# Peptides against a protein of PDB entry 5HOI: the designs that were tried, part 49

Target 1, 351 residues: chain A of PDB entry 5HOI
Amino acid sequence: FRYMPFSPAGTPFGFTDRRYLTMNEVGYVSTVKNSEQYSITVSFFDVGRFREYHFEDLFGYDLCFLNEKGTLFGQSKTGQIQYRPHDSIHSNWTKIIPLQAGERITSVAATPVRVIVGTSLGYFRSFNQFGVPFAVEKTSPIVALTAQNYRVFSVHYSQFHGLSYSLSELGTSSKRYYKRECPLPMSLPNINSDMKKDANLDYYNFNPMGIKSLFFSSYGDPCIFGSDNTLLLLSKWRSPEESKWLPILDSNMEIWKMSGGKETTDIHVWPLALAYDTLNCILVKGKHIWPEFPLPLPSEMEIRMPVFVKSKLLEENKAILNKKNEIGADTEAEEGEEDKEIQIPVSMAAE

## One batch from the design tools (peptide; made by RFdiffusion4, then SolubleMPNN)

Design b1_p11_4_s4 (from b1_p11_4, 6 letters changed)
Fold by OpenDDE base, seed 4:
Structure b1_p11_4_s4 (fold): chain B 351 residues (1-351), chain A 11 residues (1-11)
Amino acid sequence: as target 1 above (351 residues)
Amino acid sequence: SSALAKLINAP
């Protein structure tokens, strides 16, 4: 295992000279290789509220976090971070994070009030929006970060304990934990099955944890979307004894339903955000599980707990078809069983 | 969703 730089919904280069550093509900950050330098573009979905901008990156930023006020960039190896406000009112700032030998910045997050840096040695560094440091804490190795306002959702990895998570609030005087290195019940990528496809190998090499994204919902609940394409939401996190992970969406099941029960291996959900009861996502068609260029328009997918079993739906639809055929004796039965569109119950169909 | 139906039916 190797620690890789993680950014929410970031994509690999693959065979191209370009990738997304990050994307969410605010927008998307792309980088293009130009010989020894990079050109970074910060783009927005709300083009009326924000103006797209670009700059030359001489550092090779491989970490990014986008919020409504600015973009945080990081270089995993050098420890350089840069915050760029979207407005011209506030100045850009740059800082070097001190790294030990072999230490990497693994994730960065920024809110309008906090900047967070996590490392492969478990150094958790907190700053205000101006890069003034608050604290340094040593935790289990950090593999992913997201933040909303003063709250931070961190994912940790230990070779001995697997995945864990923390949920903390970064006040002015102290860090409060709601959850501290609790087990994270997320499935890791299956190296033996998933690595048979070259496209999956490239993605696994880019993101060995298979965390496509993590974010806070509009209600401020931690969400994570893993390699199994299941959206997990941390419910009741304010009550330690009542807190649980809810599988609120199986996106593979939803794609299967919307396909009339046809197995589609070329359609993929790429998560952006959870707003109320809808997953904001990019629907990707192709060999790669990640969006390419140009970026498709975001889509909404209604959250639904995976309470249904595909086999039962297939059996029920076969039973309905057989009953229809028993009532209609004379229609030639020769159209092959494989092409019949599965009638999904209206309560299960995404509107 | 209409978006997914368009992707499924797109060549």
Scores: peptide ipSAE 0.027, ipTM 0.747, DockQ to the pose 0.620
Fold by OpenDDE base, seed 3:
Structure b1_p11_4_s4 (fold): chain B 351 residues (1-351), chain A 11 residues (1-11)
Amino acid sequence: as target 1 above (351 residues)
Amino acid sequence: SSALAKLINAP
């Protein structure tokens, strides 16, 4: 197993000189490789609120986190981090995170009030928005981070225990845990089934955990979107005994429903954020499961718990068709080959 | 619905 730098909804280079370092509801950060340097662009969906900006990256930033106030960059190998406010009022700052031999920064997160750095050795480093350190904590190896305000959602990996998660609040004087290294019921990528397509191998080499993104919902609930394309939400996290992961969206099932029950293998959901009851996402068409250039416009997908089994819907529709054919045997109506649209129950059609 | 339907039906 190799710890790879993770950023929310980051994409691999593939066969190109370009990739997205990160994307979310605020915008997207792209990097272009130019010989030994990189050209970074920070772009926004709300072009009226934010101005796109560009800079030359001599360090080769491979970690990124975008928020409404700034962008955090990190270099996994060197330990360099840079915070760039979107406004010109606040100054950029750079810091080197001390790394042990073989240690990597695996993930970074930033809010308007906190900067968090996680490492492959499980060093959890917290800073304020000005790069002033608060604490260093030793945890299980960190593979992913996200943060909202003072809250941090961290994903940990152990070769013995698999994936775990923590949910913490970074106050001024203390860290509070709501959840501490609890089992994360997310499926890991299956190398044998999923790697049959070369495009999936490239993505797996980039992101071995298959975590496409993790974020906080607009309500402040931790969300994670894995390789199974299921959105998990941590419900009732304020009550440790009642806290549970809810599969609030099977995006493969939703694509299948929206296609009229046609099996599409070339459409993929790329998660950005959960706003209220909608997954903000990029709908990707093509061979790659990640968005290429230019970035498609974001789409909204209504959250729905996967209560229905595809096989039952197919059997019910076959039974309806067979009943129509049994009734139609007495009437010579040449009903033409009307498109075999699976009647999805009207209550389940997303408008 | 409409954006995905357009993507599904696009070549």
Scores: peptide ipSAE 0.026, ipTM 0.734, DockQ to the pose 0.628
Fold by OpenDDE base, seed 2:
Structure b1_p11_4_s4 (fold): chain B 351 residues (1-351), chain A 11 residues (1-11)
Amino acid sequence: as target 1 above (351 residues)
Amino acid sequence: SSALAKLINAP
């Protein structure tokens, strides 16, 4: 196992000189390799609110976090971080994070009020938005971070204990834990089943944990989207005894439903954010499970707990068709059985 | 969603 730099919804280079460093509901950050340097572009979905900007990256930033006020960049090996406000009124700042031998920055997060750096040795470093340090804590090895306001959702990995998560609040004077290194019930990528397709191997090498993204919902609930394409939401996290992970969307099931029950192998959901009851995502068509260039427009997908099994829906639809054919035996329309769109209950059909 | 239908039916 190798700790890889993680950024929310970041994409690999694949066979190209360009990738997305990160993307979310605010926008997308791309990098293009130009010989020994990189050109970074910070693009936004709300072009009326934000202006796209670009700069030359001589450091090879491999970590990124985008928020509504700025972009945090990090270099996993050197420990360099840079915060770039979107507004030119505020100055960029750069800092070197001290790393031990073999230590890597594995994830970075930024809010308008906090900057967080997580490492492969479990160093959790917190700063304000100006790069003033608050604290250093040693935790289990950090593999992913996201943050909203003062709250941080961290994912940890141990070879002995697997995946865990923490939910903390970074006040001015103290860190509060709502959850501290609790088991994370997310499936890891299955190397043997999923890696039969070369495209999945490239993504696994880029992101060994298969965490496509993690974010806070618009309501401030931690969300994670794994390699199984299931959106998990941490419900009732304020009450430790009542807190649970809810599978609020099986995106593969929703694609299958929206296709009229056709098995599609070339359509993929790439998660951006959860806004209210809708997953903001990129719908990707093709061999790669990640978006290429140009980036498609975001789509909305309603959240729905996976309560149906495909086999039962197919059986019920066959039974309804057979009953209709028994009642309608006098009308000769031999329309071929195989291509009939599955009537999904209207309450379960996405508009 | 009209977006997914367009994507599925796109050649």
Scores: peptide ipSAE 0.028, ipTM 0.741, DockQ to the pose 0.633
Fold by OpenDDE base, seed 5:
Structure b1_p11_4_s4 (fold): chain B 351 residues (1-351), chain A 11 residues (1-11)
Amino acid sequence: as target 1 above (351 residues)
Amino acid sequence: SSALAKLINAP
């Protein structure tokens, strides 16, 4: 296993000179490779609130986190990080994170009040928004980070223990744990099934954990979207004994339903954020499971617990069709084999 | 939603 730099909803280069470093509900950060240099563009969905900006990147930033106040960049190998406020009032700052031999920055996160750096050796480093350090903690190896306000959701990986997560609050004087290295019930990429499509190989080489994104919901609940295209939400995390992961959306099931029960292999959900009861996402059409350029407009998908079994819905629809054919036997209408759309109950169709 | 329906029905 190789620790790779992770950023929320980041895309690989593939065979192109450009990729998204990160994207979320605020916007998207792209990088274009030109020889040994990179050009970074920070773009926003709310063009009335924010101004797009670009800069030359001489360091080759491979980590990024975007928030409403600024963008954090990181270079996984050198340990360089840069914070760029979106406003002109606050100055950019740069810092080098000390790395041991073979250590990599694996993830970075930033809120308006905190900067977090996680490494392949499990160093968890916390700073304020001005790059003033608070603490260094040794944890299990960090593979992903997200943060909202003072809260941090961290994903850890051990070859012996698999995936775990922590949920912590970074106060001014101390770190509080709500959850500390608890098992994370997320499915890892299935190399044998997922790699049969060459288009997925590039993505899993880029992101071996298959974590497309992780974020906090608008209600402040940790969310993770894995390679299985299921959105997991950590419910009741304030009550240690009651806390559970909820599969609040199977995006493959929702695409299948909206396709009238047709197996679609060229439509993909790319997660951005969870706002109230809707997943903000990019709908991707094509061979690659990630968005290309230009970026499509964001779409909303209603959250729905995956209570329905596809096989059972197919059997129920076959039984309804067979009953209709038994009642209709007296009219020889040569209705051709048009692909009979599965009637999904109207109560389950997204309006 | 109209966006996914457009993508599904787009050739």
Scores: peptide ipSAE 0.029, ipTM 0.742, DockQ to the pose 0.642

Design b1_p11_5_s1 (from b1_p11_5, 5 letters changed)
Fold by OpenDDE base, seed 4:
Structure b1_p11_5_s1 (fold): chain B 351 residues (1-351), chain A 11 residues (1-11)
Amino acid sequence: as target 1 above (351 residues)
Amino acid sequence: MKASEVIKSLL
């Protein structure tokens, strides 16, 4: 296993000279290879609120986190981080994170009030928005970070224990844990099944955890979207005994429903954020499970608990078709079997 | 945009 730099909804280069470093509900950060350099562009969905900007990257930033106030960049190998405010009110700042031999920055997160750096050795470093350090904590190896306000959702990996998560609040004086290295019930990519397609191998090499993104919902609940295309939400995290992961959306099932039950193996959900009861996402058509360039417009997908089994829906639709054919057997035989859209019950059809 | 509309356009 290799620790790779993770950024929320970041994409690989693949066979291209460009990729998304990160994307969320605020916008998207792209990088383009220019010989030995990179050009970074920070773009926004709300073009009325924010102005797109670009700069030359001489460091090869491979980590990014975008928020409403600025963009945090990181270089996984050198330990360099840079925070760039979107406005001119605050100055850019750069810092070198001290790394041990073989240590990598694996993830970075930034809020308007905190900067967080996680490493492959499990160093959790916290700063204010100006890069003033608060603390260094030793945890299990960090593979992903997200943050909202003072809260941090961290994903950890141990070769012995698999995936775990922490939910913490970075106050002014101390770190509070709501959850500390608890088991994360997320499916890891299956190397044997998923690696049969070159596109899946490229993505696995970029992101071996298969974490497409993680974010806080608009209600402040930790969310994670794995390689199984299921959105997990941490419910009741304020009550340690009641806290549970809810599979609030099976995006493959929702695509299948919205397609009329067609095989849509080339349509993919790329998660951005959870706003109320809607997953903000990019719908991707093609061989790659990630968006290419130009970025498609975001789409909204309603959250739906996966209560229904595809096989039962197929059986029910076959039973309805058979009943229609038994009732219709007195009239003309000729209309071909192939193009019958699966009637999804109206209560299950997304409006 | 609703995902249902976008998926229909991608079919």
Scores: peptide ipSAE 0.495, ipTM 0.948, DockQ to the pose 0.854
Fold by OpenDDE base, seed 2:
Structure b1_p11_5_s1 (fold): chain B 351 residues (1-351), chain A 11 residues (1-11)
Amino acid sequence: as target 1 above (351 residues)
Amino acid sequence: MKASEVIKSLL
């Protein structure tokens, strides 16, 4: 197994010279290969609030985290990190993270008040927004990070224990754990079934954990979106005994419902954020499960617990059809093969 | 933009 650099909703290059380093509700960061250098563009969805900017990257940043105040960049191999405020009044800063032989930065996160660096050896490094270090902690190997304000959601991987997660608060005086290396009930990518499609292999090589994104909800709940296209939310995390992962959205099921029950194997959800009860996402049509260029506009998908089974909905629709045919048996209505849109219950039709 | 409207346009 090789630890790969992870950024929230980052995309592979594929067969192109360009990719998204990260994207979320604030915007998207793209990089384009230009010979031995990269051109990075930081773009925003709220063009009235933020101005797009670009710069030349001579370091080959492969890690990124975007927030409302700036962008954190990282180079997984060299240990270089750079924070770039969106406001030109504030100075950029660069730092080299000391790495051991074979150690990689695997994830970075930034809030307006904290910078976090996680490594393949499980070094958790915390800084303020100016790059002043607070602490270094040794954890299980970190594969993903996100942060909101003072809170950090970290995903860990062990070959012996699989996926775990931590939820911590980086106060001024100390780190508090709400959850510390607890089992994460996320499905890993199934190499044997899904790797028959070349596009899935390319994505697996880029992101072997299949974590498409992780973020905090607008309510401050940790969320993770895996390769199974299920959005998991950590509920009741303030009460350790009550804390549970809720599958709040099966995006494949919701796409299937919104299509009228058509086969939608080429439509993909790319998660950005959870705002209230709505998943902000990019809807992607095509062979790749990730957005290409230009980036489509974000879409809003209402969260819904996956309580429905496709087979039961098909049986119920057959039963409704049979009842209509029993009531209508006295009128010779011609057998048009109407592609009978699955009558999704009105309560399930996303308004 | 609602996902339902976008999905209908992608079908």
Scores: peptide ipSAE 0.493, ipTM 0.948, DockQ to the pose 0.860
Fold by OpenDDE base, seed 1:
Structure b1_p11_5_s1 (fold): chain B 351 residues (1-351), chain A 11 residues (1-11)
Amino acid sequence: as target 1 above (351 residues)
Amino acid sequence: MKASEVIKSLL
């Protein structure tokens, strides 16, 4: 296993010289490699509120976090971080995070009030928005971070214990834990089944945890979207005893429903954010599970608890078709049946 | 955009 730099909804280069460093509901950050230099673009979905900007990256930033006020960049090997406000009023700042031999920055997060750096050795470093340090804490190895306001959702990995998560609040004087290194019930990528496709191997090498993204919902609940394409939401996290992960969306099931039950193995959900009861996402068609260039427009997918099993629906629809064919044996219309939309029960149909 | 409309266009 290798600790790789993680950014929310970041994409690999693949066979190209360009990739997305991160994307969310605010926008997307791209980087283009030109020899040993990089050109970074910070783009926004709300073009009326924000202006796209570009800069030359001489450091090779491989970590990014975008928020409504600025972009945090990081270089996983050198420990360099840079915060760039979107406005011209506030200055950019750069800092070097001290790294031990073989230590890497694995994830960075930024809110309008906090900057967080996580490492492969489990150093959790907190700063204000101006890069003034608050604390350094030693945790289990950090593989992913996200933050909203003062809250931080961290994902940890241990070779012995697998995935865990923490939920903390970074006040002015103290860190509060709501959850501390609790088991995370997310499935890891299955190397043996999924690696039969070269595109899956490239993505696995980029992101071995298969965490496509993690974010806070609009209600402030931690969300994670894994390699199984299931959106997990941490409910009732304020009550530690009542806290549970809810599988609020099986995106593969929803794609299947919205396709009329067609086998759509080439349509993929790329998660951006959860706004109320809708997953904001990029729908991707192709061999790669990640968006290429140009970025498609975001789509809204309603959250739905996976109550139904696809196999049972297929069996029920086959049984209905067979009964219709037993009753309808007199009419020669054999040819057109392959393209019949599977009648998804109205209670299951995507509105 | 609704995902259902986009998926129909991707089929």
Scores: peptide ipSAE 0.493, ipTM 0.948, DockQ to the pose 0.855
Fold by OpenDDE base, seed 3:
Structure b1_p11_5_s1 (fold): chain B 351 residues (1-351), chain A 11 residues (1-11)
Amino acid sequence: as target 1 above (351 residues)
Amino acid sequence: MKASEVIKSLL
């Protein structure tokens, strides 16, 4: 196993000189290889609120986190981090995170009030928005981070225990845990089933945990979207005994429903954020499960718990069709090959 | 945009 740099909804280069470093509800950060340099562009979905900007990256930033106030960059191997405010009022700052031999920055997160750095050795480093350090904590190896305001959702990996998560609040004087290295019931990528397509191998080499993204919902609930294309939400996290992961969306099932039950093996959900009851996402058509260039416009998908089984819906629709054919056998009505859209129950149809 | 409309356009 190798710890890879993780950024929320980041994409691999593949066979191209360009990739997304990160994307969310605010915007998307792209990087282009220019010989020994990189050109980074920070783009926004709300072009009226934010101005796109670019800069030359001499360091090869492979970590990124975008928020409403700025962009945090990191270089996994050198330990360099840079925070760039979107406005010109606040100055950019750069720091070097001290790394041990073989240690990597695995994830970075930034809010308007906190900067967080996680490493492959489990060093959790916290800073304010100006890069002033608060604390260094030793945890299990960190593979992913996200943050909202003062809250941090961290994903950890152990070869012995698999995936775990923490939910913490970074106050002024102390770190509070709501959850500390609890088991994360997310499916890992299955190398044997999924790697039959070269495109999946490229993505696995980029992101061996299969975490497409993680974020806080608009209500402040931790969310994670894995390789199984299921959105998990941590419910009731304020009550330790009542806290549970809810599979609030099977995106493959929802795509299948929205297609009228057609084969949709080339349509992929790329998660951005959860706003209220809607997953903000990029819908991708093609061989690659990630968005290419240019970035498609974001789409909204309503969250729906996967209560229904696809096989039962197919059986019920076949049974309805067979009954119609048995009743219709007395009327020689013409064989119009109307593309018999699977009647999805109205309660299951996306409006 | 609604995902249902986008999926219909991708079919």
Scores: peptide ipSAE 0.492, ipTM 0.948, DockQ to the pose 0.857

